Peptides against a protein of PDB entry 5FRP. Designs and how they scored, part 3

Target 1, 225 residues: chain A of PDB entry 5FRP
Amino acid sequence: VEWTESIPQIIATREDISKELNQALAKTFIDSDPRVRRTSVMIFNKVPVTEIWKNITNKAIYTSLLHLAREKHKEVRELCINTMAKFYSNSLNEIERTYQNKEIWEIIDTIPSTLYNLYYINDLNINEQVDSVIFEYLLPFEPDNDKRVHRLLTVLSHFDKKAFTSFFAFNARQIKISFAISKYIDFSKFLNNQESMSSSQGPIVMNKYNQTLQWLASGLSDSTK

## One batch from the design tools (peptide; made by RFdiffusion4, then SolubleMPNN)

Design b1_p8_3_s2 (from b1_p8_3, 3 letters changed)
Fold by OpenDDE base, seed 5:
Structure b1_p8_3_s2 (fold): chain B 225 residues (1-225), chain A 8 residues (1-8)
Amino acid sequence: as target 1 above (225 residues)
Amino acid sequence: LPEIKLEV
């Protein structure tokens, strides 16, 4: 009898500790020290998604995570972008939508929109990273057509107008890149053929090859900067 | 996104 009476107090104490921990954690995401912010973001990478959803109940933490995608500190921003994309994907795969977690899902469902909106910053490094996380986490390769379509519809269903515009621009760019790569390959094959290079078309193709390379390179971030 | 037109 006495043991059963202690259980509610233990649960309440754990909930209180959890609440205090959540409040403390929420503050770390907005800490002035980028190292603290980085460490906080890393929680989402180190802790299993199921445990995060269970133990991180303060909505402000999730909101703050999303805000760090526009962080001025490069390392924190880059980490955040990868982290939130991965967390989104893991959440879709592992977390059931319930009445209890609905309010957190309302935040998490905005991750794709948040990421696609980063293209409007017009930063090549950010664009490259967003491209990467889209293919890795948001819209990964899925051979099952139904699963692929379902994922796509899930991602798009919470887009804002700006995210849709970015999505269409992204897809249009992918087609252009694919075409450019195809031409690069064709020109490379031509230039590697001695007979072709000795032809009247040799110099023309070489110029087109260089233009194609320049265009492809212009879309890439400078790894040295 | 800058519309880079590839005239290739």
Scores: peptide ipSAE 0.046, ipTM 0.805, DockQ to the pose 0.024
Fold by OpenDDE base, seed 3:
Structure b1_p8_3_s2 (fold): chain B 225 residues (1-225), chain A 8 residues (1-8)
Amino acid sequence: as target 1 above (225 residues)
Amino acid sequence: LPEIKLEV
């Protein structure tokens, strides 16, 4: 743990991290202690993306990071999912594609597929987290149409078949959620009107309102679990 | 993804 905690400072101060340090760091990602794995993932959050790409040249480190997305330890997994999504976004924004970094990009370009494939676990907590990182990091709101389309095409260009299926299912769900929210608003407005509530439609709309709320809530994980 | 049916 302590050694791994020192790595961010070393990366920030040294231009050339030795092959040996990269090999030692690679081992920390597969350590039996989840605290060591967690600390290793945190390097990608604490060190600027440009410095990571410059100094972490061992392909195995990046591969190991992606594998932690399916980690059994909840805290490590959750940290890893957020970290890899953010790292992907930062890499797209700040790192040029060169001949020298091609092998690392081949791994990083699989992050979207790795994340979308987590939907097949059918875990509500994982699903919510993946939803969040998609909107925050993978496909963020971008007012520039060309940039937005280019980002989308970049994300999709490395999808496997399963990731595409998840992508379409995700988008279909978003449309349904949007519709449900719209209905919730309409029903709320109706129920806030005394004349409407006293009408024959009052009980019917109340029932639909409750069903809409239940549906919306069913898509959310219990934050207490 | 599980199909959540909205019957509204």
Scores: peptide ipSAE 0.046, ipTM 0.805, DockQ to the pose 0.025
Fold by OpenDDE base, seed 1:
Structure b1_p8_3_s2 (fold): chain B 225 residues (1-225), chain A 8 residues (1-8)
Amino acid sequence: as target 1 above (225 residues)
Amino acid sequence: LPEIKLEV
């Protein structure tokens, strides 16, 4: 009979420990030391998504994670962008929507909008990273049509107006890039043919080839900076 | 996103 009276105290103590741990963890995301912030972001990469959702119940932690996507410290920002995109994808795949986790899902569902809104910074390095995480985590290649459509609808269902505008601009850019790559291939094939190069079209195609390459390169960040 | 014009 005496052991039953100790169980509520043990449960209360565990909840208190969990609350204190969550409060302590929330502080690390806003720490002045970038190394501490980096370590905090890495928790989302090292711990299974199911365990994160179970043990990290403080909304402020998830909100703070999303804010780090616009952080001044480049390495922490880059890590955060990759981490939040991956975490979003893993959450969609592994975490059920319940009444208890609704408030966390309200934050997590804003990750796509948060990422698409980074295009407005107009930084080539950020743009390349956002492009990468969209294809890897947000809208991955999925051969199943129903799964692909469901994922797309899920991503779009929580977009703000700016994210939609960015999404359409992104898609328009993809079409242009695809066209440019197609032309690059065609011009490359032409230039590899000696008879074609000796024709009156040779110099014209060479010029178009160079212009196409310059255009494709202009959208890439300088790897040396 | 900046509109890049390709004249190809």
Scores: peptide ipSAE 0.046, ipTM 0.804, DockQ to the pose 0.024
Fold by OpenDDE base, seed 2:
Structure b1_p8_3_s2 (fold): chain B 225 residues (1-225), chain A 8 residues (1-8)
Amino acid sequence: as target 1 above (225 residues)
Amino acid sequence: LPEIKLEV
């Protein structure tokens, strides 16, 4: 643990990390102690993306980071999912594609597929987290249409078949959620009108309102668990 | 992804 905690400072201060240090760091991502794995993931959050790409050249580190997205330990998994999504976004924004970094980009370009494939676990907490990182890091709001389309094409260009299927299912769900929210607003407006509530439609709309709320809530994880 | 049926 203590050794791994020193790594961010070493990466920040040294222009070249030895092959031996990279190999030692790679081992920490597969350590049996979740605290060691957590600390290893935190390196990617504490060190600037440019310094990570410069100093971490061992492919096994990046592949191991991606593997932790399916980690059994909840805290490590959650940290990993956020970290890899952010790292992907930062890499797209700040790292040029060169001949020298091509092999690392081949791994990093699989991050979107890795994330979209997490939906097949059918865990509500994982689903919420993946939803969050998609909107925050993978496909953020971009007012420039050309930039937005380019980002979308970049994300999709390395999808496997399962990721594409998940992507379409995600988009279909977003449409359904949008529709449900619109109906919730309409029903709320109706129920706020005393004359409408006193009508024969009052009880019917109240029932639909409750069903809509239940549906919207059912898609959310219990934040207390 | 489980299909959530909305009957609205």
Scores: peptide ipSAE 0.045, ipTM 0.802, DockQ to the pose 0.025

Design b1_p8_3_s3 (from b1_p8_3 with D7K)
Fold by OpenDDE base, seed 2:
Structure b1_p8_3_s3 (fold): chain B 225 residues (1-225), chain A 8 residues (1-8)
Amino acid sequence: as target 1 above (225 residues)
Amino acid sequence: LPDIELKV
């Protein structure tokens, strides 16, 4: 643990990280101790993306990072999912594609597929986290239409078949949620009117309101569990 | 993804 905690400072201060250090770091991502794995993932959060690309040249490190998205240890998994999504976004924004870094880009370009494939686990906590990182890092709000479309095409260009299926399902769910929110607003307005509530439609709308709320709530993870 | 049916 202590050794791994020193790595961010070493990466920040040294221009040339030895092959041996890269090999040692690669081993920490597969360590049996979840604290070691966690500390290893945190390197990607503590070191600037440009320095990571410069100094971490062992492909096994990046492959192992992506593998931790399916880690059994909840805290390590959650940290990994956020870290890889952020790292992907930062890499797209700050790292030029060159002949020298093409092999690392081949791994990094699979991050969107890796994340969208997590929906097949059918876990509400994982789903909520993946939803969050999609909006924050993969497909962020971008007012420039050309930049937004370019980002979308970049994300889609490396999808596997399962990721495409998840992408379409995700978009369909967004439409349903939007519709449900609109209906929630309409029902709330109706129920706030005493004359409307006293009408024959009052009880009917109340039932629909409750059903809409239950549906919206069912898509959210229990923050207490 | 689970297809949750909304009956509204």
Scores: peptide ipSAE 0.041, ipTM 0.792, DockQ to the pose 0.025
Fold by OpenDDE base, seed 1:
Structure b1_p8_3_s3 (fold): chain B 225 residues (1-225), chain A 8 residues (1-8)
Amino acid sequence: as target 1 above (225 residues)
Amino acid sequence: LPDIELKV
């Protein structure tokens, strides 16, 4: 009989510990030291997604994670962008939507909008990173048509107006890049043919080749900066 | 997103 009376206290103590831990963790995301913020973000990379959803119940932690995508500290920002994209994908794959986790899902479902809205900063390094995480985590290559469509609809279903605009601009850019790459290949083949290069079209194609390369390069971040 | 026109 005495052991049964101790169970509610143990449960209450564990809930209190969990609450205190969540409160302590929430503070680390807004710590003045970038190393502390980095370590906090890394929790989402090191701990399985199922364990994160189970143990991190304070919505402020998830909100704070999303805010770090626009942080001033470059390394923390870059880590955060990769982390939240991966976490979103893992959550979609492994976490069921329940009544209990609804409030957390409402935050997590905004990750795609948060990422697509980073294009409005007009930073080439950020743009390149966002491009990468979109292809890797948000809209990955999926040969199954039903899974691919379901993922796309899930991503789009929580877009804000700006994210939709960014999405369409992104897709338009992809078409242009694809065309430019195709032309680059065609011009390269032409330039590798000596008979073609000796023709009247040789100099014209060389100029178009250079213009195509310059255009492709202009969309890439400077690795030296 | 910058709209870069390719004249190719």
Scores: peptide ipSAE 0.041, ipTM 0.791, DockQ to the pose 0.024
Fold by OpenDDE base, seed 3:
Structure b1_p8_3_s3 (fold): chain B 225 residues (1-225), chain A 8 residues (1-8)
Amino acid sequence: as target 1 above (225 residues)
Amino acid sequence: LPDIELKV
């Protein structure tokens, strides 16, 4: 743990991280202690993306990071999912594609597919986290149409068949959620009107309102779990 | 390698 905690400072101060240091760091991602694995993931959050790409040249480190997205330890997994999504976004924004970094990009370009494939686990907590990182890091709101389309195409260009299927399912779910929210608003407005509530439609709309709320709530994980 | 994978 202590050694791994020192790595961010070393990366920041040294231009050339030795092959040996990269090999040692790679081992920390597969350590039996989840605290060591967690600390290793945190390197990607503490060190600027440009410095990571410059100094972490062992592709096994990146592969191991992606593998931790399916970590059994909840805290490590959750940290990894957020970290890899953010790292992907930062890499797209700040790192140019070169001949020298091609092998690393081949791994990093699989991050979207890796994340979308987590939907097949069918875990509500994982689903919510993946939903969150998609909107925050993978496909953020971008007012520039060309940039937005380019980002979308970049994300999709490395999808496997399963990731595409989950992508379409995700989008379909979003449309349904949007519709449900719209209906929730409409029903809320109706129920806030005394004349409407006194009408024959009052009880009917109340029932629909409750059903809509229940449906919306069912899509959310229990924050206590 | 430790068994660290999420059981599905």
Scores: peptide ipSAE 0.013, ipTM 0.666, DockQ to the pose 0.138
Fold by OpenDDE base, seed 4:
Structure b1_p8_3_s3 (fold): chain B 225 residues (1-225), chain A 8 residues (1-8)
Amino acid sequence: as target 1 above (225 residues)
Amino acid sequence: LPDIELKV
């Protein structure tokens, strides 16, 4: 009987601790020190997704996480982009949609739009990172057709107009890249053949090969910067 | 997104 009387106090204490923790955590995401912001983002990488959803109930934390994708500090921004994409994927896979978590899902469902909108910054490093997280986390390879289609529909269903525009541009670029790679392979095979190189087409194909390489390289970020 | 025209 005595343990039952302690339960309301324990629940109240846990709720209060949870509220205070959430309030404290919310402040760390907007801290002026990039190291503090980085540490806060890392919580989403270190803690299982199910525990995050259980213990982080303040919607402002999730909103603040999404805002860090556009912050000035490169390392924190890059970490945030990877973290939010992974968290989105894990949430879709492991977290059920309930009445209680609806408000959090409303924020999490905007992650795809948030990521696709980063293309408008017109930064090659950001573009490369967004490309990577799209293939790894947003629209991963899935052999089950129903699951793959459901994921795609889920991602698209919360797009804003700008995200759709970026999505179409992304897909168009991927087609162009695929074509360029195919041509690169064809030209490489041609140039590896001595008879072909000695033909009148040799110099022409060499020029096209170089142009193709230059085009492919122009889309890559400088890893040294 | 810059429309990079590949003239191949």
Scores: peptide ipSAE 0.040, ipTM 0.789, DockQ to the pose 0.024

Design b1_p8_3_s4 (from b1_p8_3 with D3E D7K)
Fold by OpenDDE base, seed 2:
Structure b1_p8_3_s4 (fold): chain B 225 residues (1-225), chain A 8 residues (1-8)
Amino acid sequence: as target 1 above (225 residues)
Amino acid sequence: LPEIELKV
């Protein structure tokens, strides 16, 4: 643990990290202690993306980071998912594609597929987190149409078949949620009108309102668990 | 590491 905690400072202060240090760091991502794995993931949050790309050249570190997205330990997994999504976005924004970094980009370009493949676990907490990181880091709001399309094409260009299927399912779910929210608003407006509530439609709309709320709530994880 | 993988 203590050794791994020193790594961010070493990366920030040194222009070149030895091969041996990279190999030692790679081992910390597969350590049996979740605290060591957590600390290892935190390196990617504490060190600027440019310094990570410069100093972490061992492919095994990046592949191991991606593997931790399926970690059994909840805290490590959650941290990893946020970290890898943010790292992907920062890399797209700040790192040029060169001959020297091509092999690392081949791994980093699989991050979107790795994330979209987490939907197959069918866990509500994981689904919510993946939803969040998609909107925050993978496909953020971009008012420039050309930039937005370019980002979308970049994300999709390395999808496996399963990731594409998840992508389409995700988009279909967004449409359904949007429709449900619109109906919730309409029903809420109706129910706020006393004359409408006193009509023959009052009880019918109340029932539809409750069903809509139940459907919306069923897609959310229990934040207390 | 199979021991740390989330079962799908």
Scores: peptide ipSAE 0.013, ipTM 0.670, DockQ to the pose 0.148
Fold by OpenDDE base, seed 3:
Structure b1_p8_3_s4 (fold): chain B 225 residues (1-225), chain A 8 residues (1-8)
Amino acid sequence: as target 1 above (225 residues)
Amino acid sequence: LPEIELKV
């Protein structure tokens, strides 16, 4: 743990991290202690993306980071999912594609597929987290149409068949959620009107309102679990 | 690392 905690400072101060340090760091991602694995993931959050790409040259570190997205240890997994999504976004924004970094990009370009493949676990907590990182990091709101399309094409260009299936399912769900929210608003407005509530439609709309709320809530994980 | 099983 303590050694791994020192790595961010070393990366920030040294231009050339030795091959040996990279090999030692690679071992910390597969350590039996989840605290060591957690601390290793935190390096990607504490160190600027440009410094990570410059100093972390061992391909195995990036591969190991991606594998932690499927770890059974909840805290490490959740940290890893957020970290890899953010790292992907930062890399797209700040790192140029060169001949020298091609092998690392081949791994980083699989992050979207790795994340979309987590939907097949059928875990509500994982699904919510993946939803969140998609909107925050993978496909953020971008007012520039060309940039938005280019980002989308970049994300999709490395999808496997399963990731594409998850992508379409995700988008279909978003449309359904949007529709349900719209209906929730309409029903709420209706129920807030005294004349409408006293009408023959009052009980019918109340029932639909409750069903809409139940449907919306069923898609949310219990934050207490 | 202990992986989460994918339930297809």
Scores: peptide ipSAE 0.023, ipTM 0.695, DockQ to the pose 0.105
Fold by OpenDDE base, seed 5:
Structure b1_p8_3_s4 (fold): chain B 225 residues (1-225), chain A 8 residues (1-8)
Amino acid sequence: as target 1 above (225 residues)
Amino acid sequence: LPEIELKV
């Protein structure tokens, strides 16, 4: 743990880290102690993306990071999912594709597919987190149409077949959620009007409101679990 | 590492 905690500062202060340090760091991602794995993932959050790409040259580190997205340890998994999504976004924004970094990019380009494949776990907490990182990091709001399309094409260009299926399912779900939210708003407005509530439609709309809420809530993770 | 089994 303590050794791994020192790595961010070492990377920040050194122009290049030794091959031996890279090899040692690679081992920390597969350590039996979840605290060590957590600390290893945190390197990608604490160190600037440019410094990571410069100093972390061992492919096994990046591969191991992606594997932690499927870890059973909740804290490490959740941290990893956020970290890899953010790292992907930062890499796209700040790291040029060169001949020298091609092999690392081949791994990093699989991050979107790795994330979309997490939907097949059918876990509501994981699904919620993946939804969040998609909107925050993978496909962020971009008002420039060309940039938005370019980002989308970049994300999709390395999808496996399963990731594409998840992507389409995700988009279909978003449309359904949007419709449900619209109905929720309409019903809420109706229920807040005294005249409307006193009408023959009052009880009917109240029932539809409750059904809409139940449907929306059924897709949410239980924060207490 | 304990992996989450993906329901394929």
Scores: peptide ipSAE 0.024, ipTM 0.696, DockQ to the pose 0.107
Fold by OpenDDE base, seed 1:
Structure b1_p8_3_s4 (fold): chain B 225 residues (1-225), chain A 8 residues (1-8)
Amino acid sequence: as target 1 above (225 residues)
Amino acid sequence: LPEIELKV
């Protein structure tokens, strides 16, 4: 009979420990030391998504994670962008929507909008990273049409107006890039043919080839900066 | 996103 009276105190103590741990963890995301912030972001990469959702219940932690996507410290920002995109994808795949986790899902569902809104910074390095995480985590290649459509609808369903505008601009850019790559291939094939190069079109195609390369390169960040 | 026009 005496052991039953100790159970509520043990449960209360565990909840208190969990609350204190969550409060302590929330502080690490806003720490002045970038190394502490980096370590905090890495929790989302090292711990299984199911365990994160179970143990990290403080909304401020998830909100703070999303804010780090715009952080001044490059390495922490880059890590955060990759981490939040991966965490979003893993959450969609592994976490059910319940009444208890609704408030966390309201934050997580804003990750796609948060990422697409980074294009407005107009930084080539950020743009390349956002492009990468969109293809890897947000809208991955999925051969199943129903799964692909469901994922797309899920991503779009929580977009703000700016994210939609960015999404359409992104898609328009992809079409242009695809066309440019197609032309690059065609011009490369032409330039590899000696008879074609000796023709009156040779110099014209060489010029178009160079222009196509310059255009493709203009959208890439300088790896030396 | 900056609109880059390709004149190809």
Scores: peptide ipSAE 0.038, ipTM 0.784, DockQ to the pose 0.024

Design b1_p8_4_s1 (from b1_p8_4, 3 letters changed)
Fold by OpenDDE base, seed 3:
Structure b1_p8_4_s1 (fold): chain B 225 residues (1-225), chain A 8 residues (1-8)
Amino acid sequence: as target 1 above (225 residues)
Amino acid sequence: DFELPKPL
């Protein structure tokens, strides 16, 4: 743990990270102690993306990072999912594709598929986290249409078949959620009007309001778990 | 093996 905690500073200060250091770092990602694995993932959060790409050249490190997305240890998994999504976004924004880094890009380009494939686990907590990182890092809101389309095409260009299926399911769910929220607003407005509430429609709308809330809530994980 | 089991 202590050794791994020192790595961010070393990467930031040294241009010549040895092959040996990369090999040693690769081992920490598969360590039996979840604290070591966690600390290893944190390197990607603490070190600028440009420095990571410059100094971490061992492919096994990147592959191991992606594998931790399916980690049994909740804290490590959650950290990994956020980290890899952010790292993907930062890499797209800051790292040019060159002949020298092609092999690393081949791994990094699979991050979207890796994340979308987590929906098949059918875990509500994982689903919510994946939803979050999609909006924050993979497909962020972008006012520039060309940039937005280019990002979308980049993300989709490396999808496997399962990721595409999850992508379509996700989008379909988002449309349904949007519709439900719209209905919630409409029903809320109706119920806040005394005349409307006293009408024959009052009880009917109240029932629909409750059903809408229940539906929206059912898609959310228990924050206590 | 520390991976989550795949759903059945």
Scores: peptide ipSAE 0.023, ipTM 0.667, DockQ to the pose 0.085
Fold by OpenDDE base, seed 1:
Structure b1_p8_4_s1 (fold): chain B 225 residues (1-225), chain A 8 residues (1-8)
Amino acid sequence: as target 1 above (225 residues)
Amino acid sequence: DFELPKPL
């Protein structure tokens, strides 16, 4: 654990990490102790993306990072999902594609598929996390249309068949959620009007309001679990 | 399987 905790400082201070250090680091991602695996994932959060790409040249490290998205240990998995999504976004923004880093990019380009494939686990907590990282890191809000389209095409360009299916399902769900939110707003406005509430429609709208809330809530994980 | 919420 202590050795792995020192790695971020080493990467930040040294221009070249030895092959041996890369091999040792690769082993920490598959360590039996979840604390070691957690610390290994944290390297990608603590070290600038440019320094990671410069110093971590063993492709097995990146592959192992992606595998932790399905980690049995909840904390490690959750950390990994956030980390890999952020790392993907930062890499797209800051790292040029070169001949030398091609093999690493081949792995990193699979991050979107890896994340979208997590929907097939059918776990509400995982689904919520994947939703969050998609909006935050994979397909962030971008006011520039050309940049937004370019990012979308980049994300989709390496999708497997299952990821595409999940993508379409995700979008269909978002449309439904958007509609439900719109109705929630309309019903809320209606219920806030005293004249409307005193009308024959008052009880009907109240019922629809409650149903809409229940539907919206049903897709959310229990925050207490 | 990823199931979409039922329509409102």
Scores: peptide ipSAE 0.037, ipTM 0.762, DockQ to the pose 0.035
Fold by OpenDDE base, seed 2:
Structure b1_p8_4_s1 (fold): chain B 225 residues (1-225), chain A 8 residues (1-8)
Amino acid sequence: as target 1 above (225 residues)
Amino acid sequence: DFELPKPL
C-alpha cells in the first residue's frame, strides 16, 4: 500500500518511468488486497492524463484497470468505473493519436464498450453509476453540433454488438424517463389548481401522479444501501 | 389514458 501511494509523486516528477516500475505497478492492479487495488486506481485520478500517457506504457496496467470495472469489491469497482470514464474523456480531449501510442489507444477505445456492457449485470447501483459517467464523461452536453456528433461517432466506433444493444436500450429508457417526467410535471400543475382538484378528474390524476412517482423512484437505487 | 411504460 505505501509503495503504491508513492507512485503518483514518482510519475509527476519523472519524465520516464522505468520498465521495472511499470511492471511493479501492473502487479498492484491485480493485488489480492482491495486497498492496494484502490490505491492503484487512484493513480489515474491524481496524475494528469498527459503524464499517465507519457509514463505508463505497460499495456497490462490499462487492461487491468478496465478489468476492475467488474471486480467484486464495491468500492474499488465504483472508483474504477468513474476513473476509467474520466480518463477516457480526458484522453480524447488532451492526447493526440500517434504511432507510438496506438496500442494504448486500442485499449482505451474499448472503455465505452466496457462501460455499456456493465448494464448486463442488471444491478441498479451499477446502472446508476454507468448512467452518471455516460452523461458526465462519455457523452457530455456539447452545444456545438459537430463536436457532439464527432464525440458520439468516436464513442460508438469501437462498440461490440452487446454494447450497441445496450446503447439502444439506454436511449429507449431515457425517452421513457423523459416522458414520465413530462407527465409528472403535467400532473403536478393539475394538482396545484384548486378547481381541477375539485373536479371529477381530481382523484384520477392524483392516482396517476402517485403511479408516476413510484415508477420514477423504482429506477433509483437505495442510496443508503 | 396514461399508461406508464414498463420499466426496462
Scores: peptide ipSAE 0.034, ipTM 0.751, DockQ to the pose 0.020
Fold by OpenDDE base, seed 4:
Structure b1_p8_4_s1 (fold): chain B 225 residues (1-225), chain A 8 residues (1-8)
Amino acid sequence: as target 1 above (225 residues)
Amino acid sequence: DFELPKPL
């Protein structure tokens, strides 16, 4: 009986501890030391999504996480972009929408828009990273048509105008890349045939092959920078 | 004639 009477106080104490922890964690995302910010982002990558949603209830933490996508520190930014994309995907897969978590979902639902808006920075490294996280986490391969459509609609439903513009530009670019890769394959097959290479078309196809390679390569970031 | 698309 006495144990049952202590439960409300224990719950209240846990809530207070949780609140204090959340307040302390919120401060780490805006810390001047990039190592502290990095460690804070890593929590979202290491802790199971269900535990994050349960224990991290301060909205400011999620808002701050999203803000780090534009971080000046390259390592923190790159980690943040990967982490938020993965967290978004995991949340969609594992977290139900309830009245209690509605306000957090309002923030999480803006992750796709936040990511697509990074294309306006016009940085090749950022562009490649955003491309990667889109295919891996935002719009992953899904054999179930209903699930795939539902995911797409979910991603698009919270886009701002700029994100939509980036989305269309992204898709247009992917079509162009796909076409270029197809031509690269065709030219490669042609150039691998001795009879074809000895023909009048040989030099022409070689030139087109080189141009195609140059075009494909020009869209790639310098891995050394 | 294969025309390479302009980089976006």
Scores: peptide ipSAE 0.033, ipTM 0.748, DockQ to the pose 0.020

